# Peptides against a protein of PDB entry 3J47: the designs that were tried, part 13

Target 1, 121 residues: chain A of PDB entry 3J47
Amino acid sequence: IRLTNQLKSLKGLQSKLKDVVEYLDKVINKELPINHTILGKLQDVFNLLPNLGTPDDDEIDVENHDRINISNNLQKALTVKTNDELMVIYISNLVRSIIAFDDLIENKIQNKKIQEQRVKD
Target 2, 69 residues: chain B of PDB entry 3J47
Amino acid sequence: YEEKEESNLAATKSMVKIAEQYSKRIEEEKELTEEELKTRYVGRQDPKKHLSETADETLENNIVSVLTA

## One batch from the design tools (peptide; made by RFdiffusion4, then SolubleMPNN)

Design b1_p9_5_s2 (from b1_p9_5, 5 letters changed)
Fold by OpenDDE base, seed 2:
Structure b1_p9_5_s2 (fold): chain B 121 residues (1-121), chain C 69 residues (1-69), chain A 9 residues (1-9)
Amino acid sequence: as target 1 above (121 residues)
Amino acid sequence: as target 2 above (69 residues)
Amino acid sequence: SLLLDLLKL
């Protein structure tokens, strides 16, 4: 459900971005007048997009590092954070699996000992 | 879309909390393993079974967390 | 130790 909602939100964003590109192409071709309101909103969105090109501004607020999917440098930092989270979950699953196997092995050893005792008896 | 974005943000915050809880659960699992080790010496099967079940539940929760990530 | 014991089985 959550992943599906994220995917749907991403698809919605992609569709809106495509519509903006199509609008810009029509404006460039002089087929439609420039909608200044849409352009202003688009500029605001671009200004809110993390600057993909300049890695050097140290003012990447640590709080925005946690917001995974938005922009390439931020997206890289967010991708790294996501990778770290996934790695922790992966290691956790491995540890649980190892413990479960250890318990199964011990149960098998105990069962074998019980069978050997029954055969001696 | 906005509701899903808000849900995703809440879920990401929940994942950070889950990671902290997971670290604590790993420590709890280690403690249970020590108890199982003690139970191996005592030869009683019941504490070991409980540890195994707890480890399995912990594994399932981690898998669900990975699938949610 | 259990893994070692299992390897002996």
Scores: peptide ipSAE 0.446, ipTM 0.836, DockQ to the pose 0.008; fails the geometry check
Fold by OpenDDE base, seed 5:
Structure b1_p9_5_s2 (fold): chain B 121 residues (1-121), chain C 69 residues (1-69), chain A 9 residues (1-9)
Amino acid sequence: as target 1 above (121 residues)
Amino acid sequence: as target 2 above (69 residues)
Amino acid sequence: SLLLDLLKL
């Protein structure tokens, strides 16, 4: 469900970006006037997007480090964070698996002892 | 789309909470192992079973967390 | 220990 929602959001963004590109192409071709409201919203989106286009602003704004979906340098930092989270989950699963095996072994030992006792009776 | 974005934000916040819960789950798993160790000395079947069940529940919760990540 | 238990199996 969550992955599907993320995918849908990305598809929606992609569609909107495509519409903006098509609109900009029409404006460049003088087919339509510039909608200032759309441009302002797009500018706001670009301002909220970590600067994809300026290579020099390597300032990973620490506040945005928590949001995985933001492209470029922030995206790298978020990828690292995601990797760390996945590693923790992996280790957790291993530990739980080890405990489950320990319990299984103990259960087998108990069963064997019960069987040996039954044979002696 | 906005609803999904909100859901993703909530999911991310939930992941941070899951990390905290994970640390707590590790501690709970250790406590269960200690209880199992104590129950081995008490001689019969039942307390070890409870530890095993709690370890399994902890494992299931981690798997669900991984699937959600 | 898990190992001691394995030896008893």
Scores: peptide ipSAE 0.432, ipTM 0.831, DockQ to the pose 0.008
Fold by OpenDDE base, seed 3:
Structure b1_p9_5_s2 (fold): chain B 121 residues (1-121), chain C 69 residues (1-69), chain A 9 residues (1-9)
Amino acid sequence: as target 1 above (121 residues)
Amino acid sequence: as target 2 above (69 residues)
Amino acid sequence: SLLLDLLKL
């Protein structure tokens, strides 16, 4: 369900981006007037998107650390943060798995002891 | 799309909370393992089962968190 | 301890 929702959202974003590109091409060709509302929203999105094109501005806006903004420097920082979080979750899962296995082993040993005792009786 | 963006933001906040909960859960898991060890010495099966169930629940929660991330 | 118990199985 979650992966499906993420994929659906990504597909929707891709479709919207394609529509924007097609719209921009039509505007450049003077076939359609510029929709100021769409452009304003896109501009806001681009302003929120860390600049994909300029490698130099390390302005990691500390406040947006929580927003997965995939633009290069902030995207890099966010990617690092996401990777660190995923690593922590992965390690946690491994630890829990190990504990669960340990408990399973003990349960099997106890069951064996119970069976051995029943055979002796 | 807005709903998904909001969901992603909520998920990220949840991940931070999960990290804190994870540290606590690791400690709880260790305590349960110690209790299981003590229970093995006492020869009672019940505390060990409870620890195993708690560890499994913790693992499941972590998996769900990873899938949400 | 669990590993030891596993070895006993």
Scores: peptide ipSAE 0.444, ipTM 0.834, DockQ to the pose 0.009; fails the geometry check
Fold by OpenDDE base, seed 1:
Structure b1_p9_5_s2 (fold): chain B 121 residues (1-121), chain C 69 residues (1-69), chain A 9 residues (1-9)
Amino acid sequence: as target 1 above (121 residues)
Amino acid sequence: as target 2 above (69 residues)
Amino acid sequence: SLLLDLLKL
């Protein structure tokens, strides 16, 4: 359920981004006026989401060169954090698998000893 | 979409808590392994089975934590 | 010790 909801949210974001690109192309071609309300909501979403990988949707005003570098640094930091978390989870799963395997081996040894005792009786 | 966004935000907040719980779960797993080791010396089969079941539950919880991450 | 016991099986 949680993974399905995350995938649906990501698909919704992808569809919205596609609509924005199509809208921007129409504005560049002078075919349609800018819907300021939709752009404002999209800007709010972009301010809340760490901009992973679309440098082009920010209006590159000359003052934004420092902001673009900060955004790229934030994206890199978030990627590193995610990688570290996945590594910890992976190691934890390996440790639990090893413990479960050791217990299975012990159970097998005990079962064999019980069977050998029954054959001697 | 909004319900999924709220769920993702809650999952991100829970991830910090999961990191703390992970350290605690590792300690709980060690305690269970030590109890199983003691039971091996006492020759009773039941405590070893209980330790194995608890290790499996700990593995399942880690898998769920990874999937939530 | 568990590995040694496994090798004896």
Scores: peptide ipSAE 0.432, ipTM 0.832, DockQ to the pose 0.008

Design b1_p9_5_s3 (from b1_p9_5, 5 letters changed)
Fold by OpenDDE base, seed 1:
Structure b1_p9_5_s3 (fold): chain B 121 residues (1-121), chain C 69 residues (1-69), chain A 9 residues (1-9)
Amino acid sequence: as target 1 above (121 residues)
Amino acid sequence: as target 2 above (69 residues)
Amino acid sequence: SLLSDLLKE
């Protein structure tokens, strides 16, 4: 459910961005008048979005390292964070699997010993 | 869309909490393995079974955490 | 070790 909601939100954002690009292209080509209300809302969204494009603002405060940087830098940071989380989950699953196998081997050895004792009796 | 965004933010915070819980679960798993080692020396079948069951529960919780991630 | 016992089989 949560992953599906995230995917739906991303798809909605992608569709909206595509519509904005198409609108901007039409305005540049003088095919449509500028809708000031839509542009104002888009500007507000862009002001809330971390700057994706300028490499020079290195001063992204080290403390917000955990936030999904929508910027290529933010995207890279988010990718690293996601990778780290997936690694932890992977290692945890591997450890649990190893413990489960160890228990299975011990059970097999015990069963074999019981069978050998029964054959000697 | 806004409700989904709020849900995603809550999920991300939950993942951080899950990571902390995972570290604790790894330590608990080690303790169970030590108990299994002790039980192997004492020859009682029941403690080994309990350790195996606890390891399985820990594995299931990790799988659920991975699927949530 | 459990692994050593496994290798003996």
Scores: peptide ipSAE 0.433, ipTM 0.838, DockQ to the pose 0.008
Fold by OpenDDE base, seed 5:
Structure b1_p9_5_s3 (fold): chain B 121 residues (1-121), chain C 69 residues (1-69), chain A 9 residues (1-9)
Amino acid sequence: as target 1 above (121 residues)
Amino acid sequence: as target 2 above (69 residues)
Amino acid sequence: SLLSDLLKE
């Protein structure tokens, strides 16, 4: 569900960007006037997005490091964070598996002892 | 789309919380293992079974966390 | 000890 929602959001963003590009092309071709409201919203979005286009201003804002889906440089940092989280989850699963195996071994030993006792009786 | 974005944000916050909970779960798992060790000395199956069940629950929670990540 | 017990089985 969450992944599906993220995918839907990304698709929506992609569609909106496509519409903006199409609109800009029409404006460049003098077919339609510039919608200032759409441009303003888009500009706001770009301002909120870490500057994809200026390689020098890749200030990895440490504060935004916690937000996974922000633009490329931040996205790289977020990818690293996600990788670390996945690693922790993986290790946790391994530990739980080991504990489960230990319990299985103990259960097997107990069962054997019970069987041996039954044979002696 | 906005609803999904909000859901994703909530999920991300939940993941951070899950990381904290994970540390706590690891500690709980250790405590259960100690109880199993104690149960081995007491010689009855019941406390060991409880530890095993708790370990399984911890594993399930981790799997759900991974699936959410 | 668990491993030792496993080996005894």
Scores: peptide ipSAE 0.421, ipTM 0.836, DockQ to the pose 0.008; fails the geometry check
Fold by OpenDDE base, seed 4:
Structure b1_p9_5_s3 (fold): chain B 121 residues (1-121), chain C 69 residues (1-69), chain A 9 residues (1-9)
Amino acid sequence: as target 1 above (121 residues)
Amino acid sequence: as target 2 above (69 residues)
Amino acid sequence: SLLSDLLKE
């Protein structure tokens, strides 16, 4: 159930993202005016989306980028925030995994010691 | 879609809470690891087991958080 | 040390 819901949400997000891309392309082509409501919704979606890969600080050329930069900066900031959250989750999982492995190793060592003692006896 | 969105929103709020809980869980995991280290020196199985259990619980919570995220 | 012990296994 949870996985199915997540998958559905992901599909919905994907569809919305596609729509946003199409919209952004139309805006770039000056076919449609910038809709602030759509941008706001997109920002909300990005805030909800885990940061996909840190786009490197590519020197995005300053001039055309000012207005796009504010939206992109907000999106970037939201993306960064999401990345940070995902990073924390990832690190946490890694730490737990390491601890679990350590315990496994210790258990294995103990079992080996017990077996060695049994053989001596 | 709306039901999932609501679930995701709740999950996101839960994730923020989970992040805080995660920080706390990380600390708990560290404590468990220290206990395991101590148990290894003492040769007594009990502290190590407790550390392992805490680590497992922390991992499980992280997995749930990832799945919720 | 645990890793070392594992490797000795």
Scores: peptide ipSAE 0.418, ipTM 0.834, DockQ to the pose 0.010; fails the geometry check
Fold by OpenDDE base, seed 3:
Structure b1_p9_5_s3 (fold): chain B 121 residues (1-121), chain C 69 residues (1-69), chain A 9 residues (1-9)
Amino acid sequence: as target 1 above (121 residues)
Amino acid sequence: as target 2 above (69 residues)
Amino acid sequence: SLLSDLLKE
């Protein structure tokens, strides 16, 4: 369900981006007037998007770390943060799995001992 | 899209909280393992089962967290 | 210890 929702959102974003590109092409060709409201929203999105291009501006505003949407440098930082979080979750799962296996082994040993005692009896 | 963005933000905050809870759960799991070890020496099965169940619950929560991420 | 016990089985 969650992955499906994420995929749906990404597909929606892709479709919107395609529509924007098509719109921009039509505006460049003077076929349609510029929709100022859409452009304003796009500008806001681009301003919120970390500059995709030049890697140099290090000022990843800490406040924007919470917003997954910020493009390349911030996106890189966000990707790193996401990777770190996933790594922690992965390690945690491994630890839990190991403990669960240890308990299963113990239960198996106990069951075997009980069975051996029953056979002796 | 806005709802999805809000959901992603909430999920990220939840992941931070989960990380803290995970650290606590790891400690709880260790404690249960120690109790199981002690119980093995005492020969009573009940504490071991409880530890195993707690470990399984912890694992399940981590899996759900990964899926949420 | 648990692994050892598992191996004994």
Scores: peptide ipSAE 0.432, ipTM 0.838, DockQ to the pose 0.009; fails the geometry check

Design b1_p9_6_s1 (from b1_p9_6, 4 letters changed)
Fold by OpenDDE base, seed 1:
Formats: structure tokens, sequence, C-alpha cells
Structure b1_p9_6_s1 (fold): chain B 121 residues (1-121), chain C 69 residues (1-69), chain A 9 residues (1-9)
């Protein structure tokens, strides 16, 4: 249930992002007037997103260089944390696979012993 | 959408708790494996099946936790 | 957060 809800949320976000890209392309082509309310909400979402490495901030004043370094350090720290969490999950799955494999081997050994007993009777 | 964002924030706080619970689950899995090692000596088939089912449920829960991360 | 002022229509 939780996984299905997260997948549905991610799929909804992906669809919304695609609609935004299509809208931006139409605005660049001067085909449609900018809906200022949608653009404002998108800007709020982008301002809440950690700056994912788009180099277009060439014009933001020298005083923000320390804040950009802090933001990049925060993004790097978040990436490292996410990598560590994924590594723990990977190790967890590996350990469970080993346990399941050991149980499968034991079940096969038991089944072989039962068959050998049936052939002796 | 707002209900899903609140669910995602609750899921992130739950992930820290899941990491602690995961360390505890690894210890519980070791205890179950030691009980299987002990039950191998006692010759009863039924405890081995229950341990295998518990390991499978634990595996499914970690896969779900990975996919939710 | 850089608030780009939306130009009024």
Amino acid sequence: as target 1 above (121 residues)
Amino acid sequence: as target 2 above (69 residues)
Amino acid sequence: PVVVPTPDP
C-alpha cells in the first residue's frame, strides 16, 4: 500500500513536470500567454528544491557565493546521506538473499534424505 | 497532492526510525538463525519452515523499504 | 529563495 502510494505520487509529479515543460516550450514559442499563477507556484517549488546543478545562475551577486557553497555542501551532504541509506538497503537485501539461499539448500538436503529413506523401504 | 506531501514527510521521518528498526531486525534475524542452528540438532521440521517464512517476510519488507527510499 | 516578481499582465 505505502509503495503504491509513493509510486502514484512520483508518477503524478512526473506528469506535472512534463506539463510544465510543455507549457514552457509553448511560452518560448510565443504560442500562449504565461499563466502567472501556475508560474508562481512552480517558482515556489523550484525554490524549495535543492539547486540541482543548472549553471544558469551566472547573474547572482558575489555576496551569495558563500550561500551557494553552503547549498552545494548541503546537496552533497544529502547525496552522501542518500547513498549511505541505499547502501544499507542493498546490504540488507544481500543478507536476506543469503538466508533464503541457506534455507533452500537445507530444504533440498532434507528432501534428498526423505527420498533416500523411501528407496530403502 | 498535499496529503501525499505530508505522507512523504512522514515517510522520511519514518526512514530514520526504519534504519534503527533495521539494525534491530538484523539482530532478530541473527537470533532466528541461531534458533535454526539449534533446531537443526532437535530434528523437528516445523520450526525450520516458520523461520524460512519469517526470513521471506523480512526480505519483502526490506525490498519495500528500498523501493520507498 | 529568489522570488522572481511576476510581471502584472
Scores: peptide ipSAE 0.443, ipTM 0.800, DockQ to the pose 0.116
Fold by OpenDDE base, seed 5:
Structure b1_p9_6_s1 (fold): chain B 121 residues (1-121), chain C 69 residues (1-69), chain A 9 residues (1-9)
Amino acid sequence: as target 1 above (121 residues)
Amino acid sequence: as target 2 above (69 residues)
Amino acid sequence: PVVVPTPDP
């Protein structure tokens, strides 16, 4: 249920991003007027997004360089956190596989004992 | 969307709590496995299987919780 | 955040 809700949220975000891209393409093609409110919100989102290195903003004032370093450090920290979480998931899956394997071995041992008892009887 | 963002924030806070709970759950799983090992000597098939199934379910819930976070 | 004021047409 929770995974489905997250997936649904992510799909909703993806659909919204697709609509924004389609809107931007229509604006570039001069088919639709630029909605300044949407563009302003998009700019706010991009400013809040850790600088996914779009190199083209010429006016990176020197003060932004420290902020970019902080943003890159945050993104790196988030990547490290994600990697740690993935490692935990991997270890958990390994532990499950080991438990399942141990149970399988025990079941086989028990089945052999049951068969040996049936042959003696 | 806001409800999902709030759910995602709650999930992120829950992930930190899940990391702590995960450490605790690993220990609980280890205890369950040790109890299963002890139950091996008692010769009752059913309690061990039930313990293993409970450990697997606990792990599954943990992984789903970490993945959903 | 450089708010580029989009001029109203």
Scores: peptide ipSAE 0.437, ipTM 0.798, DockQ to the pose 0.097
Fold by OpenDDE base, seed 2:
Structure b1_p9_6_s1 (fold): chain B 121 residues (1-121), chain C 69 residues (1-69), chain A 9 residues (1-9)
Amino acid sequence: as target 1 above (121 residues)
Amino acid sequence: as target 2 above (69 residues)
Amino acid sequence: PVVVPTPDP
């Protein structure tokens, strides 16, 4: 349920981003006037997003370097956290597989013992 | 969306707590597996099956919790 | 925040 809700939220965000891209394309093509309010809100959202963008090389303003480093550190921290979570899931699945395998071996050993007893009788 | 973001933040905090609980649960599961190894020598009814089922349920709950987080 | 100046209408 929660994963489904997160996935639904991400899909909703993706759809909204697509709509924004389509809007921007229409504005670039001069088909629609620029809605400054939407553009401003979008800009605010992008400014709140960790700057995933490779800084375009040109204006190395020193102040941007520290912000980029903080944003990159946050992104790295989020990536590390995600990797740790995935690793935990992987280990959990591996442990389940090992337990299931151990049970299978035991069942096989028991079945063999039962068969050996039936042959002696 | 805001309610879901708040839910995701709460979930993220829960994930950290779940990671701690997971480490503890893995250790508990390891102890259970060691007890199963000891119980294998005592011949009759399958406490192993119950322990295996309990381990599987614990793991399932952990995975669902991590996936939900 | 890169403030893209809203071009005036």
Scores: peptide ipSAE 0.447, ipTM 0.802, DockQ to the pose 0.084
Fold by OpenDDE base, seed 3:
Structure b1_p9_6_s1 (fold): chain B 121 residues (1-121), chain C 69 residues (1-69), chain A 9 residues (1-9)
Amino acid sequence: as target 1 above (121 residues)
Amino acid sequence: as target 2 above (69 residues)
Amino acid sequence: PVVVPTPDP
């Protein structure tokens, strides 16, 4: 159930991103007026997104370089933190899977022993 | 969107709490495995099934935590 | 925040 809800949310986000791209293409082609409210919200989202942009050679104002480096360091730190959390959860799942597997093996051994006893009777 | 942002913040706080609970659950799982080792010596099947079910529930909770991350 | 000023209509 939760996996399905996350997948549905991700698909919804992907569809919305596609709609935004299609809207931007229509605005570039002068087919539709720029919706300033949508553009403002999109700018807010991009400002909250860590600059994943390849630095294209344009006007890197020297004042932005320190802020970009701080934001990139924060993004790297957040990425490392997320990776560490995912690793802990992965190890946790592996340990639980091993315990469940050990119990399954023991249950199979016991069932085999019960069957062997029933065949002797 | 705001509900999702609040849900992500709550999920992040929940992940920290889950990490603490996970350390405690690993210890509880070890204790249950030791009790199973003792129960194997005593020859009663019932405690073993309960431990297996608890391990499965714990695995499901971790998978759900990864998905909410 | 790069605020691109949306030109007023």
Scores: peptide ipSAE 0.431, ipTM 0.800, DockQ to the pose 0.105

Design b1_p9_6_s2 (from b1_p9_6, 6 letters changed)
Fold by OpenDDE base, seed 5:
Structure b1_p9_6_s2 (fold): chain B 121 residues (1-121), chain C 69 residues (1-69), chain A 9 residues (1-9)
Amino acid sequence: as target 1 above (121 residues)
Amino acid sequence: as target 2 above (69 residues)
Amino acid sequence: AKIVPTPEG
């Protein structure tokens, strides 16, 4: 249940992000008028996102450079944290797969032994 | 969305605790695997199935904990 | 830099 809820939440976020991308593509292609409210909210979201290093850092004020470095460090830290979480999930899934595989092997061995005993009787 | 953010924050705090619990759960899983190996020698089907189910439940709890983290 | 003025809400 909890896993399903988390997966559903993640899927919901992914769907929402996809909708935003599709909306942006439609705006870029001039298929839809720019919704200023959506663009403003998106801009606010991007401003809250740690600045993923765009190369043109030259004109950013020294105070912004420290904030950008902090933001990049924060993004890096968040990325590392996310990577660590994914790694733990991966290892946990791998361990479950190994246990399930071991159980399957054991069940097969037991079934084989039972069949061998039945052939001897 | 806000509820999810709060859940993610609570999850993140729980993740450190989960990492510690994960280490402990890995050890418990190893113990279960060792008991399965022992049970394989003892030939009792029921204890082995129960051990496997317990290992699966422990792993499920670990994954849920890691995902909730 | 704010490219589009966000309406005050």
Scores: peptide ipSAE 0.424, ipTM 0.810, DockQ to the pose 0.126
Fold by OpenDDE base, seed 1:
Structure b1_p9_6_s2 (fold): chain B 121 residues (1-121), chain C 69 residues (1-69), chain A 9 residues (1-9)
Amino acid sequence: as target 1 above (121 residues)
Amino acid sequence: as target 2 above (69 residues)
Amino acid sequence: AKIVPTPEG
């Protein structure tokens, strides 16, 4: 249930991001006026996200160098955390594969014993 | 969407606890595998299948917990 | 910081 909800939320976010990109492309091409309400909400979302990109030179206030370093450190820490989680998932899948393989071997041994008994009768 | 986002945030906050629980579950899975090995010597086929199924369910729950984290 | 000022609406 939780995984399904997270996946649905992520898919919803992905769809919204795609719509935003399409909207921004139309605005850049001067095909549509800027919807200020949507843009404002998007800016609020981006302000809550860690800066995943190289900061554009225009927002580098000299006082924010420490904040940029903190943001880069946060991004690095989040990346490390994500890698650790993926590693745990990978190990779990390997363990499951090993158990399934052991069960397969046991089933084969049992089948051989049953066949040997049938030949003796 | 908001309720799911809240659920995702709560899962993210518990990630350290989930990692600890994962380590405990791995140990429980090893115990189940050892019991399967013991049952292998006792010659009862049905208990072995049940133990294998229980180990698989435990692994699935671990994977889902890690993915939800 | 707001990059684009949103008109109050």
Scores: peptide ipSAE 0.412, ipTM 0.803, DockQ to the pose 0.127
Fold by OpenDDE base, seed 3:
Structure b1_p9_6_s2 (fold): chain B 121 residues (1-121), chain C 69 residues (1-69), chain A 9 residues (1-9)
Amino acid sequence: as target 1 above (121 residues)
Amino acid sequence: as target 2 above (69 residues)
Amino acid sequence: AKIVPTPEG
């Protein structure tokens, strides 16, 4: 249930992003007026997003270089934290899988022993 | 969307708590495995099945916690 | 900097 809800939410976000791209293309082509409210919110989202490597924007004002470095360091730290959390989850799943396999092997051994006893009777 | 952002923040806080609980759950899983080992010696099948089901539920909860996180 | 001037509405 929770996985399904997360997947549904992610699909909803993907659809919305696609709609935004299509809208931006129409605005660039002068087919539709710019919705300033949507654009403002998108800019706020992009400003909150750590600078994913668009290398080419040379126009980053020198004064923001320290803030950008701090933001990039924060993003890198957040990425490392996310990676560590994913690793913990992976290890946890692996451990549970091992326990489940051990129980399965034991159940198979017991079932075999019961079957052998029934054949002797 | 705001509710999801709040949920993600709550999930991140929950992940830190889950990491602490995970260490405790690993110990509990080990104890359950020892009880299964003891139950193998006693020859009763029922306690072993219950332990396996509890381990699976613990795994599902960890997966959900990580994904929510 | 806001690249697109949002009108102060």
Scores: peptide ipSAE 0.404, ipTM 0.802, DockQ to the pose 0.116; fails the geometry check
Fold by OpenDDE base, seed 2:
Structure b1_p9_6_s2 (fold): chain B 121 residues (1-121), chain C 69 residues (1-69), chain A 9 residues (1-9)
Amino acid sequence: as target 1 above (121 residues)
Amino acid sequence: as target 2 above (69 residues)
Amino acid sequence: AKIVPTPEG
């Protein structure tokens, strides 16, 4: 359920971003006027997002470098956290597989012993 | 969207807690496996099956917790 | 930085 909700949210965001790109393309082509409200909200969203982009070298004020470093550190931390979580899931599944395999081996050994006893009788 | 963001934040906090629980559960699973090994020598199938089922349930709860986080 | 000034509304 939670994963589905997260996926749904991400899909919603992706759809919205696509709509914005399509809108921006239409504005660039002078087909539609700029909706300043949508653009403003989008800019606010992008400003809240960790700066994923390599800032172009030219106008990087020193204050922006610290923010970029903090944002990059946050993104890296989130990526590491996600990787750790995935690793935990992987290990958990592996352990389950090992336990199931061990049980299968034991069942096979027991079945063999039962057959050997029946042959001796 | 805001409600989902709050849910994601809560999930993230839950994941940290789950990581701690995971470490503990791995140790519990190891103990269960050692007990299964000992029980195999005693020749009674039923305790070992129960131990295996308990380990599987513990793992399932771990995975559900991680997936829920 | 806001590239497009949002009108105060």
Scores: peptide ipSAE 0.424, ipTM 0.806, DockQ to the pose 0.112

